# Peptides against a protein of PDB entry 4Y8H, part 79

Target 1, 196 residues: chain A of PDB entry 4Y8H
Amino acid sequence: TSIMAVTFKDGVILGADSRTTTGAYIANRVTDKLTRVHDKIWCCRSGSAADTQAIADIVQYHLELYTSQYGTPSTETAASVFKELCYENKDNLTAGIIVAGYDDKNKGEVYTIPLGGSVHKLPYAIAGSGSTFIYGYCDKNFRENMSKEETVDFIKHSLSQAIKWDGSSGGVIRMVVLTAAGVERLIFYPDEYEQL

## One batch from the design tools (peptide; made by RFdiffusion4, then SolubleMPNN)

Design b2_p23_3_s2 (from b2_p23_3, 9 letters changed)
Fold by OpenDDE base, seed 3:
Structure b2_p23_3_s2 (fold): chain B 196 residues (1-196), chain A 23 residues (1-23)
Amino acid sequence: as target 1 above (196 residues)
Amino acid sequence: SMMDEIREEMEKLNKKVKERLAK
């Protein structure tokens, strides 16, 4: 798995590969590791697909109830809920989650929740088995307040490199763009990103 | 209070998580 989220000038973009593996076997199934928990709050998931899906489902439900009582939650609030659930269940949970969201007050925000259930607010985050291979590249090429196009290219190049070296990453690259204008889904296929 | 209500809800959520992870 290779996942990341990047704040930029107009909001935040989440990105993920789609490969599913079982041991040494690469499944032909395409998985979507980008999950909506609120209109403009999404997450990237690594680790146990079933377990992290359970966490995301429960968070989504909670945020819906929260909205009905208190209004739209902040990205920080969503990240806090993820953190608590991951931390309290860390002995029975393999989970690496990146929470990202946009609102008019805070703009784009990224929170990473690695194994163990800590939470860290960052301008961008990478996770999954493929992230090991791209820390250097990301550190060198990330810039604050990039344009949408620059950010898409940054994520595409980063994940392409991760996929190149990580046998557990591959398939299509999916992205979700969160801005004041709304939500946009993007998809890039191997014939494009393998050439980078 | 709002915080008390949130804490109670989090406890309920955590129970739900534990139940699902046990499956």
Scores: peptide ipSAE 0.300, ipTM 0.819, DockQ to the pose 0.036
Fold by OpenDDE base, seed 2:
Structure b2_p23_3_s2 (fold): chain B 196 residues (1-196), chain A 23 residues (1-23)
Amino acid sequence: as target 1 above (196 residues)
Amino acid sequence: SMMDEIREEMEKLNKKVKERLAK
């Protein structure tokens, strides 16, 4: 798995590969590791698919209830819920989650929640088995306040590199763009990103 | 208070997580 979320001038973009692995088994079937928990709050999931799905389902449910009572939650609130659930269940949970969201007040925000259930607010985050191969690349190439197009390219190149080296990453690259304008889904196929 | 309500909800959510992870 290779996942990342990147803040940019107009919001935030989440990206993920689509390869599924179980032990040594590798499947290239398209999987969606980008999960909606609120209109403009999404997450990237790594680790146990079942575990992270359970967490995401419960968070989504909570945020729906939260909205009915208090209005639209902030990205920080969503990240806090993820963090709490991951921390309290860390002994029985394999989960690496990146929470990203957009709102008019805070703009694009990224929170990473690695194994153990800590939470870190960052301008961008990478995770998954493929991330180990691209920390240097991302550090070198990330810039604050990029355009949408620059950010898409940054993510595409980053994940492409991760996929090249990580046998547990591959398939299509999916992205979700969160801005004031709304939500946009993007997809890039191997014939596109392998040439980068 | 709102914080108390949130805390109670989190406890409920955590319980739900534990139940699902135990399956």
Scores: peptide ipSAE 0.289, ipTM 0.814, DockQ to the pose 0.037
Fold by OpenDDE base, seed 5:
Structure b2_p23_3_s2 (fold): chain B 196 residues (1-196), chain A 23 residues (1-23)
Amino acid sequence: as target 1 above (196 residues)
Amino acid sequence: SMMDEIREEMEKLNKKVKERLAK
């Protein structure tokens, strides 16, 4: 798995590969590692697909109830919920989660929740088995307040490198763009990103 | 208070998570 979220000039973009692995088997099925928990709050998931999906489902439901009572939650609030659930269940949970969201007050925000259930607010975050291969690349090439196009390219190149070296990453690259204008879903195929 | 309500809800959520994570 290779996942990342990047704040940029107009909001935040989440990106993920789609490869599914079970032991030594690489499934051809495309999996969605980008999960909506609110209109403009999404997460990237790594680790146990079933367990992280369960957490995301519960968070999504909670945020719906939250909205009905208190209005639209902030990205920080969503991250706090994820953090609490991951921390309290860390002994029985393999989860690496990146929470990203956009709102008019805070703009694009990224929170990373690694194994153990800590939470870190960052301008961008990478996670998953493929992330180990691209820390250097990301550190060198990330810039604050990039354009949408620059950010898409940054994520595409980063995940392409991760996929190149990580046998547990591959398939299509999916992205979700969160801005004031709304939500946009992007997809890039191997023939495109393998040439980078 | 609002924060107390949130804490109580988090406890309920944790219970649900534990149940779903149980194998």
Scores: peptide ipSAE 0.295, ipTM 0.815, DockQ to the pose 0.038
Fold by OpenDDE base, seed 1:
Structure b2_p23_3_s2 (fold): chain B 196 residues (1-196), chain A 23 residues (1-23)
Amino acid sequence: as target 1 above (196 residues)
Amino acid sequence: SMMDEIREEMEKLNKKVKERLAK
């Protein structure tokens, strides 16, 4: 798995590969590692697919309830819910989660929640088995306040590099763009990113 | 009061998580 989220000038973009592995087998199926928990709050999931899906489902439910009572939650609020659930279940949970969202007040924000259930606010975050191969690349190439196009290219190149070296990453690259204008879904196929 | 209510809800959510993770 290779996942990342990047703040930029107009909001935030989440990205993920789609490969799934079961034991020794690699399946290039289109798997959804980008999960909506609110209109403009999404997460990237790594680790146990079943476990992280359970967490995301429960967070989504909570945020719906929260909205009905208190209005639209902030990205920070969503991240705090993820953090609490991951921390309290850390002994029985394999989860690496990146929470990202957009609102008019705070703009694009990224929170990473690694194993153990800590939470860290960052301008961008990477996770998954493929992330180990691209720390240097991302650090060198990330810039604050990039354009949408620059950010898409940054994520595409980063995940392409991760996929190149990580046998557990591959398939299509999916992205979700969160801005004031709304939510946009992007997809890039191997023939496009393998040559980068 | 709001934070107390949220905390109580989090406890309920945590129970749900534990139930699902146990399966």
Scores: peptide ipSAE 0.289, ipTM 0.817, DockQ to the pose 0.038

Design b2_p23_3_s3 (from b2_p23_3, 13 letters changed)
Fold by OpenDDE base, seed 1:
Structure b2_p23_3_s3 (fold): chain B 196 residues (1-196), chain A 23 residues (1-23)
Amino acid sequence: as target 1 above (196 residues)
Amino acid sequence: SMKEEIEKEMKELIEKMRKRLAE
């Protein structure tokens, strides 16, 4: 798995590969690693698919209740819920989660929740088995306040590199763009990103 | 503060949901 989220001048973009592995099997089918927990709050998930899906479901439910009582939650609030669930279940949970969201007050924000259930706010985050191969590339090429197009290109190149070296990553690259204008879903296929 | 109260309620809700997962 290779996942990442990147803040930019107009909001935030989440990206993920779609490969799944079960034992010795590699499946190149489309897998949903980008999960909505609120209109403009999403997460990237790595590790146990079943466990992280359960966590995301709980967060989504909580945020719905929160909205009914207090209005639209902040990205920080969502990250806090993820953090608590991951921390309290850390002994039985294999999960790497990146939370990203957009609102008019805070703009695009990214929170990473690694194994153990800590939470860290960052301008961008990478996770999954493929992330180990692209720390250097991302550090070199990330810039604050990039355009949408620059950010899409950055994520596409980053994940392409991760996929190139990580046997557990592959398939299509999916992205979700969160801005004031709304939510946009993007998809890129191997024939395109393998040539980068 | 109001924020602290909301966080407290959040913890309580999370605890309830954990029990559901354990079932």
Scores: peptide ipSAE 0.025, ipTM 0.640, DockQ to the pose 0.035
Fold by OpenDDE base, seed 2:
Structure b2_p23_3_s3 (fold): chain B 196 residues (1-196), chain A 23 residues (1-23)
Amino acid sequence: as target 1 above (196 residues)
Amino acid sequence: SMKEEIEKEMKELIEKMRKRLAE
């Protein structure tokens, strides 16, 4: 798995590969590691697929309830819910989650919740088995307040590199762009990103 | 199950958050 979220000038973009693994088995499936928990709050999930899905479902429900009572939650609120669930279940949970969202007040925000259930606000975050191969690349190439196009390219190149070296990553690259304009879903196929 | 445990935690968390928001 290779996942990341990147803040940029107009919001935030989440990206993920689509390969799934079960033990030593690797499958190139069009799986969605980008999960909606609110209109403009999404997450990237790594680790136990079933457990992280359950967490995401619960968070989604919580945020829906929150919305009905208090209005649209902040990305920080969503991250705090994820954090609490991950922390309280850390002894039994294998999960790495990146929470990303956009709102008019805070713009694009990224929160990473690694194994253990801590929470860290960052301008961008990477996770998954493929992330180990691209920390250096990302550090060198990330810039704050990039354009949408620059950010898409940054994510595409980053995940492409991760996929090249991580056998547990592959398939298509999916992205979700969160801005004031709304939600945009992008997909890039191997024929394109393998050439980078 | 893990799901059930997480759901339990969710309920507790919701209650805590409600209290916090009410303050």
Scores: peptide ipSAE 0.024, ipTM 0.613, DockQ to the pose 0.023
Fold by OpenDDE base, seed 3:
Structure b2_p23_3_s3 (fold): chain B 196 residues (1-196), chain A 23 residues (1-23)
Amino acid sequence: as target 1 above (196 residues)
Amino acid sequence: SMKEEIEKEMKELIEKMRKRLAE
């Protein structure tokens, strides 16, 4: 798995590969690694497919209840719920989750929740087995306040490199763009990104 | 199942979170 989320000038973009591998992890379903938990709050999931799906389902339910009572939750609120669930279950849970969202007040935000259940707010985050191969590349090439197009290219190049070296990553690259304008889904196929 | 047990625990945690976030 290779996942990442990147803040940019107009919001945030989440990206993920689509390869599903079994191994020692629970993989009873084809898992979409980019998962909606609220209109403009999404997450990237790595680790146990079943466990992270359960977490995401719970968070989504919680945020729906929250919305009905208090209005639209912030990305920080969503990240807090993820963090608590991951931390309290860290001994029985294999999960690496990146939470990303957009709202008019806070703009695009990214929160990473690695194994252990800590939470870190970052301008961009990478995770999954493929992320180990692209820390250097991302550090070198990330810039704050990029355009949408620049950010898409950054994510596409980053994940392409991760896929090249990580046997557990591959397939299509999916992205979700969150801005004031709404939600946009992108897809890139191997024939395109393998040549980068 | 282990999954079911984790989900139950998480649901309880969600209820606690609701109370915290409401304060």
Scores: peptide ipSAE 0.029, ipTM 0.635, DockQ to the pose 0.026
Fold by OpenDDE base, seed 4:
Parts: structure tokens; C-alpha cells; sequence
Structure b2_p23_3_s3 (fold): chain B 196 residues (1-196), chain A 23 residues (1-23)
């Protein structure tokens, strides 16, 4: 798995590969590693698919209840909920989660929740088995306040590199763009990104 | 199951958070 979220000028973009592994079997089918927990709050999930899905479901439910009573929650609030769940279950949980969201006040924000259940606010975050291969690349190429197009390219190139070296990553690259304009879903296929 | 355990813990967390947010 290779996942990342990147803040940019107009919001935040989440990206993920789509490869799944079950034992020795590798599948390149489209998987939903990018998960909505609120209109403009999403997460990237790595680790146990079932466990992280359960966490995401609970967070989504919580945020729905929150919204009904208090209005739209902040990305920080969502990240806090994820953090608590991951921390309380850290002994049994294999999960790397990146929380990303957009609102008019805070703009795009990214929170990473690694194993152990800590939470870190970052301008961008990478996770998953493929992330180990692209820390250097991302550090070198990330810039704050990029355009949408620049950010898409950055994520595309980053994940392409991760996929190149990580046998557990592959398939299509999916992205979710969160801005004031709404939610946009993007997809890029191997024939395109393999040549980068 | 782990899912059930997480759900149970989350219910408790949600209640705590609701209380916190209401204050």
C-alpha cells in the first residue's frame, strides 16, 4: 500500500494505489483506500482493511452525529477521533491512517496517525509499505501552496515511484481533491504513471 | 472480534466526546 495526502493552495488531495494482497495473492483491482468520513473530510487507510474500515465507519457515524448537533466538524476533530480509536486499540490494531480535510476556515489540513495512535499535523503525509521508498523524493519535491495541477503531478509521481519499488503497491492511482468547490475524484492508470 | 471491540470502545468514546463537546 502507498497512500498520501498533500495540502496545497486551494485545499488538500489524498492519493492511494489500489493493489490488494491476500497472502501470496496480489490483485490490482480498484480498492477503496480513500474513505469518506464527512463531506470534505477523508482518510487514507493502510493495514488491516477490516479493522480500519470499522474505525472509519465509527468515525463517519460520529461525525454525522456531530454535524446534526454542532454543524460541520473540523478536520482536527476528525483526526482526534481517529487518534483516540487507534490509541485505545493499538495493541490489536495494524493501521496507518492519514486524515485529510478541507474547510473554509482552516483550508486543507493533513493529520497522520501512525501505529501507536499518535497524531501529527503535517503539510503532507505519506504512509503504507510503499512510503519507505519515497520519503526522499517527497521531501525533495514537495512545496507548500502548490497549484492543483502541481499537486496532482506531485502525488502521481510520488506514488508511481512507490509502486515501482514496493511489491505491495500497484494498480491504479486514485485521488480525491477537497476544495471549496467540492470533491473531485481522479484516477490514473499504469500505462500512464509507469512511464513517469 | 476486533470489530466488535472497536465498536464498543467507540460508543464509549462517542459518549465521552459528546459530553466534552456539550460543555
Amino acid sequence: as target 1 above (196 residues)
Amino acid sequence: SMKEEIEKEMKELIEKMRKRLAE
Scores: peptide ipSAE 0.025, ipTM 0.611, DockQ to the pose 0.024; fails the geometry check

Design b2_p23_3_s4 (from b2_p23_3, 11 letters changed)
Fold by OpenDDE base, seed 2:
Structure b2_p23_3_s4 (fold): chain B 196 residues (1-196), chain A 23 residues (1-23)
Amino acid sequence: as target 1 above (196 residues)
Amino acid sequence: SMMDEIREEMEELIKKLKERLAK
């Protein structure tokens, strides 16, 4: 798995590969590791597929209840719920989650919740088995307040490199763009990113 | 308060998750 979320000038973009693995088994399935928990709050999931899905479901439900009573939750609120679920179950849970969202007040925000259930607010975050191969690349190439296009390219190149070296990553690259304008889904196929 | 109610619901969901993970 290779996942990341990047804040940029107009919001935030989440990106993920689509390969799934169970032990030594590799499946080139078009899996969606980008999960909606609210209109403009999404997450990237790594680790136990079933457990992280359950967590995301809980968060989604919580945020729906929150919305009905208090209005649209902040990305921080969503991250706090994820953090609580991950931390309280850390002894029995394999989960790496990146929470990303956009709102008019805070703009694009990224929160990473690694194994153990800590939470860190960052301008961008990477996770998954493929992330180990691209920390250096990302640190070198990330810039704050990039354009949408620059950010898409950054994520595309980053994940392409991760996929190149990580046998547990592959398939298509999916992205979700969260801005004031709304939600946009992007997809890039191997023929496109393998040449980068 | 309403926030307390939401918290209680979340705690219940967390409890259920813990129960599932414990199996």
Scores: peptide ipSAE 0.172, ipTM 0.755, DockQ to the pose 0.035
Fold by OpenDDE base, seed 3:
Structure b2_p23_3_s4 (fold): chain B 196 residues (1-196), chain A 23 residues (1-23)
Amino acid sequence: as target 1 above (196 residues)
Amino acid sequence: SMMDEIREEMEELIKKLKERLAK
């Protein structure tokens, strides 16, 4: 798995590969690693697919309840709920989660929750087995307040490199763009990113 | 199973979270 989220001038973009691994078998079936928990709050999931899905379901439910009583939650609130669930279950849970969201007050925000259940607010975050191969690249090439196009290219190049070296990553690259204008879903196929 | 145990723990957390939001 290779996942990341990047803040930019107009909001935030989440990105993920789609490969799934079952035991010793590698499948290039489309796997949804980008999950909606609120209109403009999404997460990237790595680790146990079933466990992280359960966590995301809980968060989504919680945020729906929150919305009904208090209005739209902040991205920080969503990250806090993820953190609590991951931390309280850290001994039995394999989960790496990146939370990203947009609102008019806070703009685009990214929170990373690695194994152990800590939470860190960052301008961008990477995770998954493929992330180990692209720390250097991302550090070198990330800059604040990029355009949408620059950010899409940054994520596409980063994940392409991760996929190149990580046997557990591959398939299509999915992205979700969160801005004031709304939610946009993007997809890039191997023929588009392998040549980068 | 391990999954069942996690599910039970998560249900308890859901309950706690709901209680917190109700305040």
Scores: peptide ipSAE 0.033, ipTM 0.625, DockQ to the pose 0.026
Fold by OpenDDE base, seed 1:
Structure b2_p23_3_s4 (fold): chain B 196 residues (1-196), chain A 23 residues (1-23)
Amino acid sequence: as target 1 above (196 residues)
Amino acid sequence: SMMDEIREEMEELIKKLKERLAK
């Protein structure tokens, strides 16, 4: 798995590969590792697919209740809910989660929740088995306040590099763009990103 | 008060998750 989220001038973009494995074998399916928990709050998931999906479902439900009572939650609020669930279950949970969202007040924000259930606010975050191969690349190439196009390219190149080296990453690259204008879904196929 | 209510709801959700993970 290779996942990341990147803040930029107009909001935030989440990205993920789609490969799934069972043990040492690659499954013949496309997996969506980008999950909506609110209109403009999404997450990237790594680790136990079933467990992280359950956590995301709980968060989504909680945020729906929150919205009905208090209005639209902040990205920080969503990250806090994820953190509580991951931390309190850390002994029985394998989860790496990146929470990202956009609102008019805070603009694009990224929170990473690694194993153990801590939470860290960052301008960008990477996670999954493929992330180990691209820390240097991302650090060198990330810039604050990039354009949408620059950010898409940055994520595409980063995940492409991760996929090249990580046998547990591959398939299509999916992205979700969160801005004031709304939500946009992007997809890139191997024939395109393998050439980078 | 708001945070207290949210905390109580979270505790219930955490409990349910723990029960699932224990299986």
Scores: peptide ipSAE 0.132, ipTM 0.736, DockQ to the pose 0.038
Fold by OpenDDE base, seed 4:
Structure b2_p23_3_s4 (fold): chain B 196 residues (1-196), chain A 23 residues (1-23)
Amino acid sequence: as target 1 above (196 residues)
Amino acid sequence: SMMDEIREEMEELIKKLKERLAK
């Protein structure tokens, strides 16, 4: 798995590969590692697919309840819910989650929740088995307040590199763009990003 | 308070998740 979220000038973009590994079998099917928990709050999931899905479902429900009572939650609020769920279940949970969201007040924000259930606010975050291979690349190439296009390219190149070196990553690259304008879904296929 | 209500709801959800993970 290779996942990341990147703040940029107009919001935040989440990205993920789509490879699924089950035992010795590797599938390049489209696996949804980008999950909506609110209109403009999404997460990237790594680790146990079933468990992280359950966590995301819980968060989604909670945020819906929150919205009905108090209005649109902040990205920080969403991250806090993820953090509590991951921390309180850390002994029985394999989960690496990146929470990303956009609102008009805070703009794009990224929170990473690694194994153990800590939470860290960052301008961008990477996770999954493929992230090990791209820390250097990302550190070198990330810039604050990039354009949408620059950010898409940054994520595409980053995940391409991760996929190149990580046998547990592959398939298509999916992205979700969160801005004031709304939500945009992008997809890039191997024939394109393998040539980068 | 609002925070107390949110906390209570979170605790319930966490409990349910723990029950699932225990299986």
Scores: peptide ipSAE 0.169, ipTM 0.753, DockQ to the pose 0.038

Design b2_p23_4_s1 (from b2_p23_4, 14 letters changed)
Fold by OpenDDE base, seed 2:
Structure b2_p23_4_s1 (fold): chain B 196 residues (1-196), chain A 23 residues (1-23)
Amino acid sequence: as target 1 above (196 residues)
Amino acid sequence: AEAEALAAALAALAAALAANPVL
C-alpha cells in the first residue's frame, strides 16, 4: 500500500493506490482504500483489509450517533475515535490509518495513526509499505497552501514513485478532494502516472 | 455501544484472518 493525505489552500486531498495482496498474489487490483466516515471526513487505510474496514465502520457509526446528538464532528474528534480503537486493540489489529477532513473553522486537517495507535497531526502524511520510498521526495516537494492542481500533481507524482518501487502497491491512483465546495473523487490510470 | 460494536467486529475478524487481504 501507498497512501497519503495533503493539506492545501482550500482543504485536503487523500490519495491511495488500489492493490491488495494475499501472500505473494495480487488479490485485487482496484481496491478502494479511501473510506468515508463522515461527509467531509475520510480515511486512508493500510494493513489488514478486514481490520481497517471494521475500524472505519465503527468510526462511521460513532460519528453518525455524534452528529445526531451534537452536530457535525471535527476531524480531530474523528481522529480521536480512530486512535482509541487502534490503541486499545493494538495487540489484535494490523491497521495504519490516515484521517483527513475539512471543516470551515479548521480547514483541511490530517492525522496519522500508525501501528500501535498513536496520533499525530501533520500538514501532510504518508503511510504504507510504499511510503518508505517517497519520504525524501515528499519532504523536498511538499509546500504549504498549494493549489488544488499543484496538490493533485504532488500526490500523483509521489504515489507514482511509491508504486514504481513497492511491489505491494499498484493499480489505479484514487484521490478524494475535501473542500468547502464538497467532495470530489479522482482516478488516474497506469498509462498516465507511469510516465511521470 | 462502541465497545459492543468493536467486540462484534473483532469476533468477525478472527474468523476471516486466514483469507484476509492486505492493503
Scores: peptide ipSAE 0.403, ipTM 0.753, DockQ to the pose 0.354; fails the geometry check
Fold by OpenDDE base, seed 4:
Structure b2_p23_4_s1 (fold): chain B 196 residues (1-196), chain A 23 residues (1-23)
Amino acid sequence: as target 1 above (196 residues)
Amino acid sequence: AEAEALAAALAALAAALAANPVL
């Protein structure tokens, strides 16, 4: 897996590859690793497909209950729920989560939750097996307050490089853009990003 | 009450993992 989330001028963009593996085999080429937990709060998933799916399902249900009682949760609230789940069950879970969301008060926010169940608020985050190949590229090329187009390009180039080197990453690049205007899903195919 | 509901949901997760794909 290669996943990332990037804050930008108008919100946040989540990005992921689409490969799922079982041992040495590609089990699914078109997996959706970008999971909605609330209208404008999403996560990127890495590690166990079932662990990360059920964590996301629990968070989604918790945020639905929260919304019915208190109104729309913050991205920080969602990240706190993910953190408690991942930390309290760290010995039984293989999950790396990036939480990202948009609200009018806080704008785009990114929280990374690595295997230990710690939480880190960052301007951008990268995770998964492919992320190891792109730390230097991302550090060199990330800028705060990029345009949507610059941020899409940054994510596309970053994930293309991760996919190139990580045998566990590949397929399509999916993105989710979260802004005041709403939610937008993007998809980029190998024929486009392999030439970068 | 929210913490107890969270603990119960996590116990159901452990049972599904026997032949699980990796992302």
Scores: peptide ipSAE 0.376, ipTM 0.763, DockQ to the pose 0.333; fails the geometry check
Fold by OpenDDE base, seed 1:
Structure b2_p23_4_s1 (fold): chain B 196 residues (1-196), chain A 23 residues (1-23)
Amino acid sequence: as target 1 above (196 residues)
Amino acid sequence: AEAEALAAALAALAAALAANPVL
């Protein structure tokens, strides 16, 4: 897996590859690793498909109940729920999660939750097995307050490099753009990103 | 008997790992 989320001028963009492994084998299964937990709060998933889906489903349900009682939750609230689930169950879970969201007050925010259930607020985050190959690229090329187009290009190039080096990453690159204007899903195919 | 039990345990583990995809 190669996943990332990047804050930019108008919000946040999540990005992921689609490759899934089954034990020691690369499955030809295309998985959507970008999961909605609220209208403008999403996560990137790495690790066990079952564990990360169960966590995301619990968070989604919690945020729906929260919304019915208190109104729209903040991204920090969502990250706190993910953190509690990942930390309290760390001995039984293999989950690496990036939480990202947009609201009018806080704008785009990113929270990374690695194995063990710590939480870190960052301008951008990268995770999964492919992330190891792109730390240097991301550190060199990330800028605060990029345009949407610059941020899409940054994520596309970053994930392309991760996929190139990580045998556990590949397939399509998916993105989710979260802004005041709404939610936009993007998809990029190998024929486009392999040339980068 | 021990070899068969180990083979069965490894097969069960492989099946469990195959049933749980990794992202």
Scores: peptide ipSAE 0.420, ipTM 0.756, DockQ to the pose 0.707; fails the geometry check
Fold by OpenDDE base, seed 3:
Structure b2_p23_4_s1 (fold): chain B 196 residues (1-196), chain A 23 residues (1-23)
Amino acid sequence: as target 1 above (196 residues)
Amino acid sequence: AEAEALAAALAALAAALAANPVL
């Protein structure tokens, strides 16, 4: 897996590859690793497909209940629920999560939850097996307050490089853009990003 | 109460993990 989330001028963009593996075999080429837990709160998933789906389903349900009682949760609230689940069950879970969301008060926010269930708020986060190949690229090329187009390009190039070197990453690049205007899903195919 | 229900749901889901793909 290669996943990332990037804050930008108008919100946040999540990005992911689409490959899943079972041992040495590609199990699925077009998996959706970008999961909605609330209208403008999404996560990137790495590790166990079932553990991460489980956690996301529980968080989604919790945020639905939260919304009915208290109104729309913050991205920080969602990240705290993910953190609690990942930390309390760390011995039984293989999950790496990036939580990203947009609200009018806090704008775009990114929280990374690595193995062990710590939580870190960052301007951008990268995770999964492919992330190890792109730390230097991301550090060199990330800028604060990029445009939507610059941020899409940054994520596309970053994930293209991760996929190039990580045998566990590949397929399509999926993105989710979260802004005041709403939610937008993007998809980029190999013929578009492999030449980058 | 919500945390306990959440922990119980997670434990039940962890038990259903067989032949699990990796992301």
Scores: peptide ipSAE 0.372, ipTM 0.765, DockQ to the pose 0.332; fails the geometry check

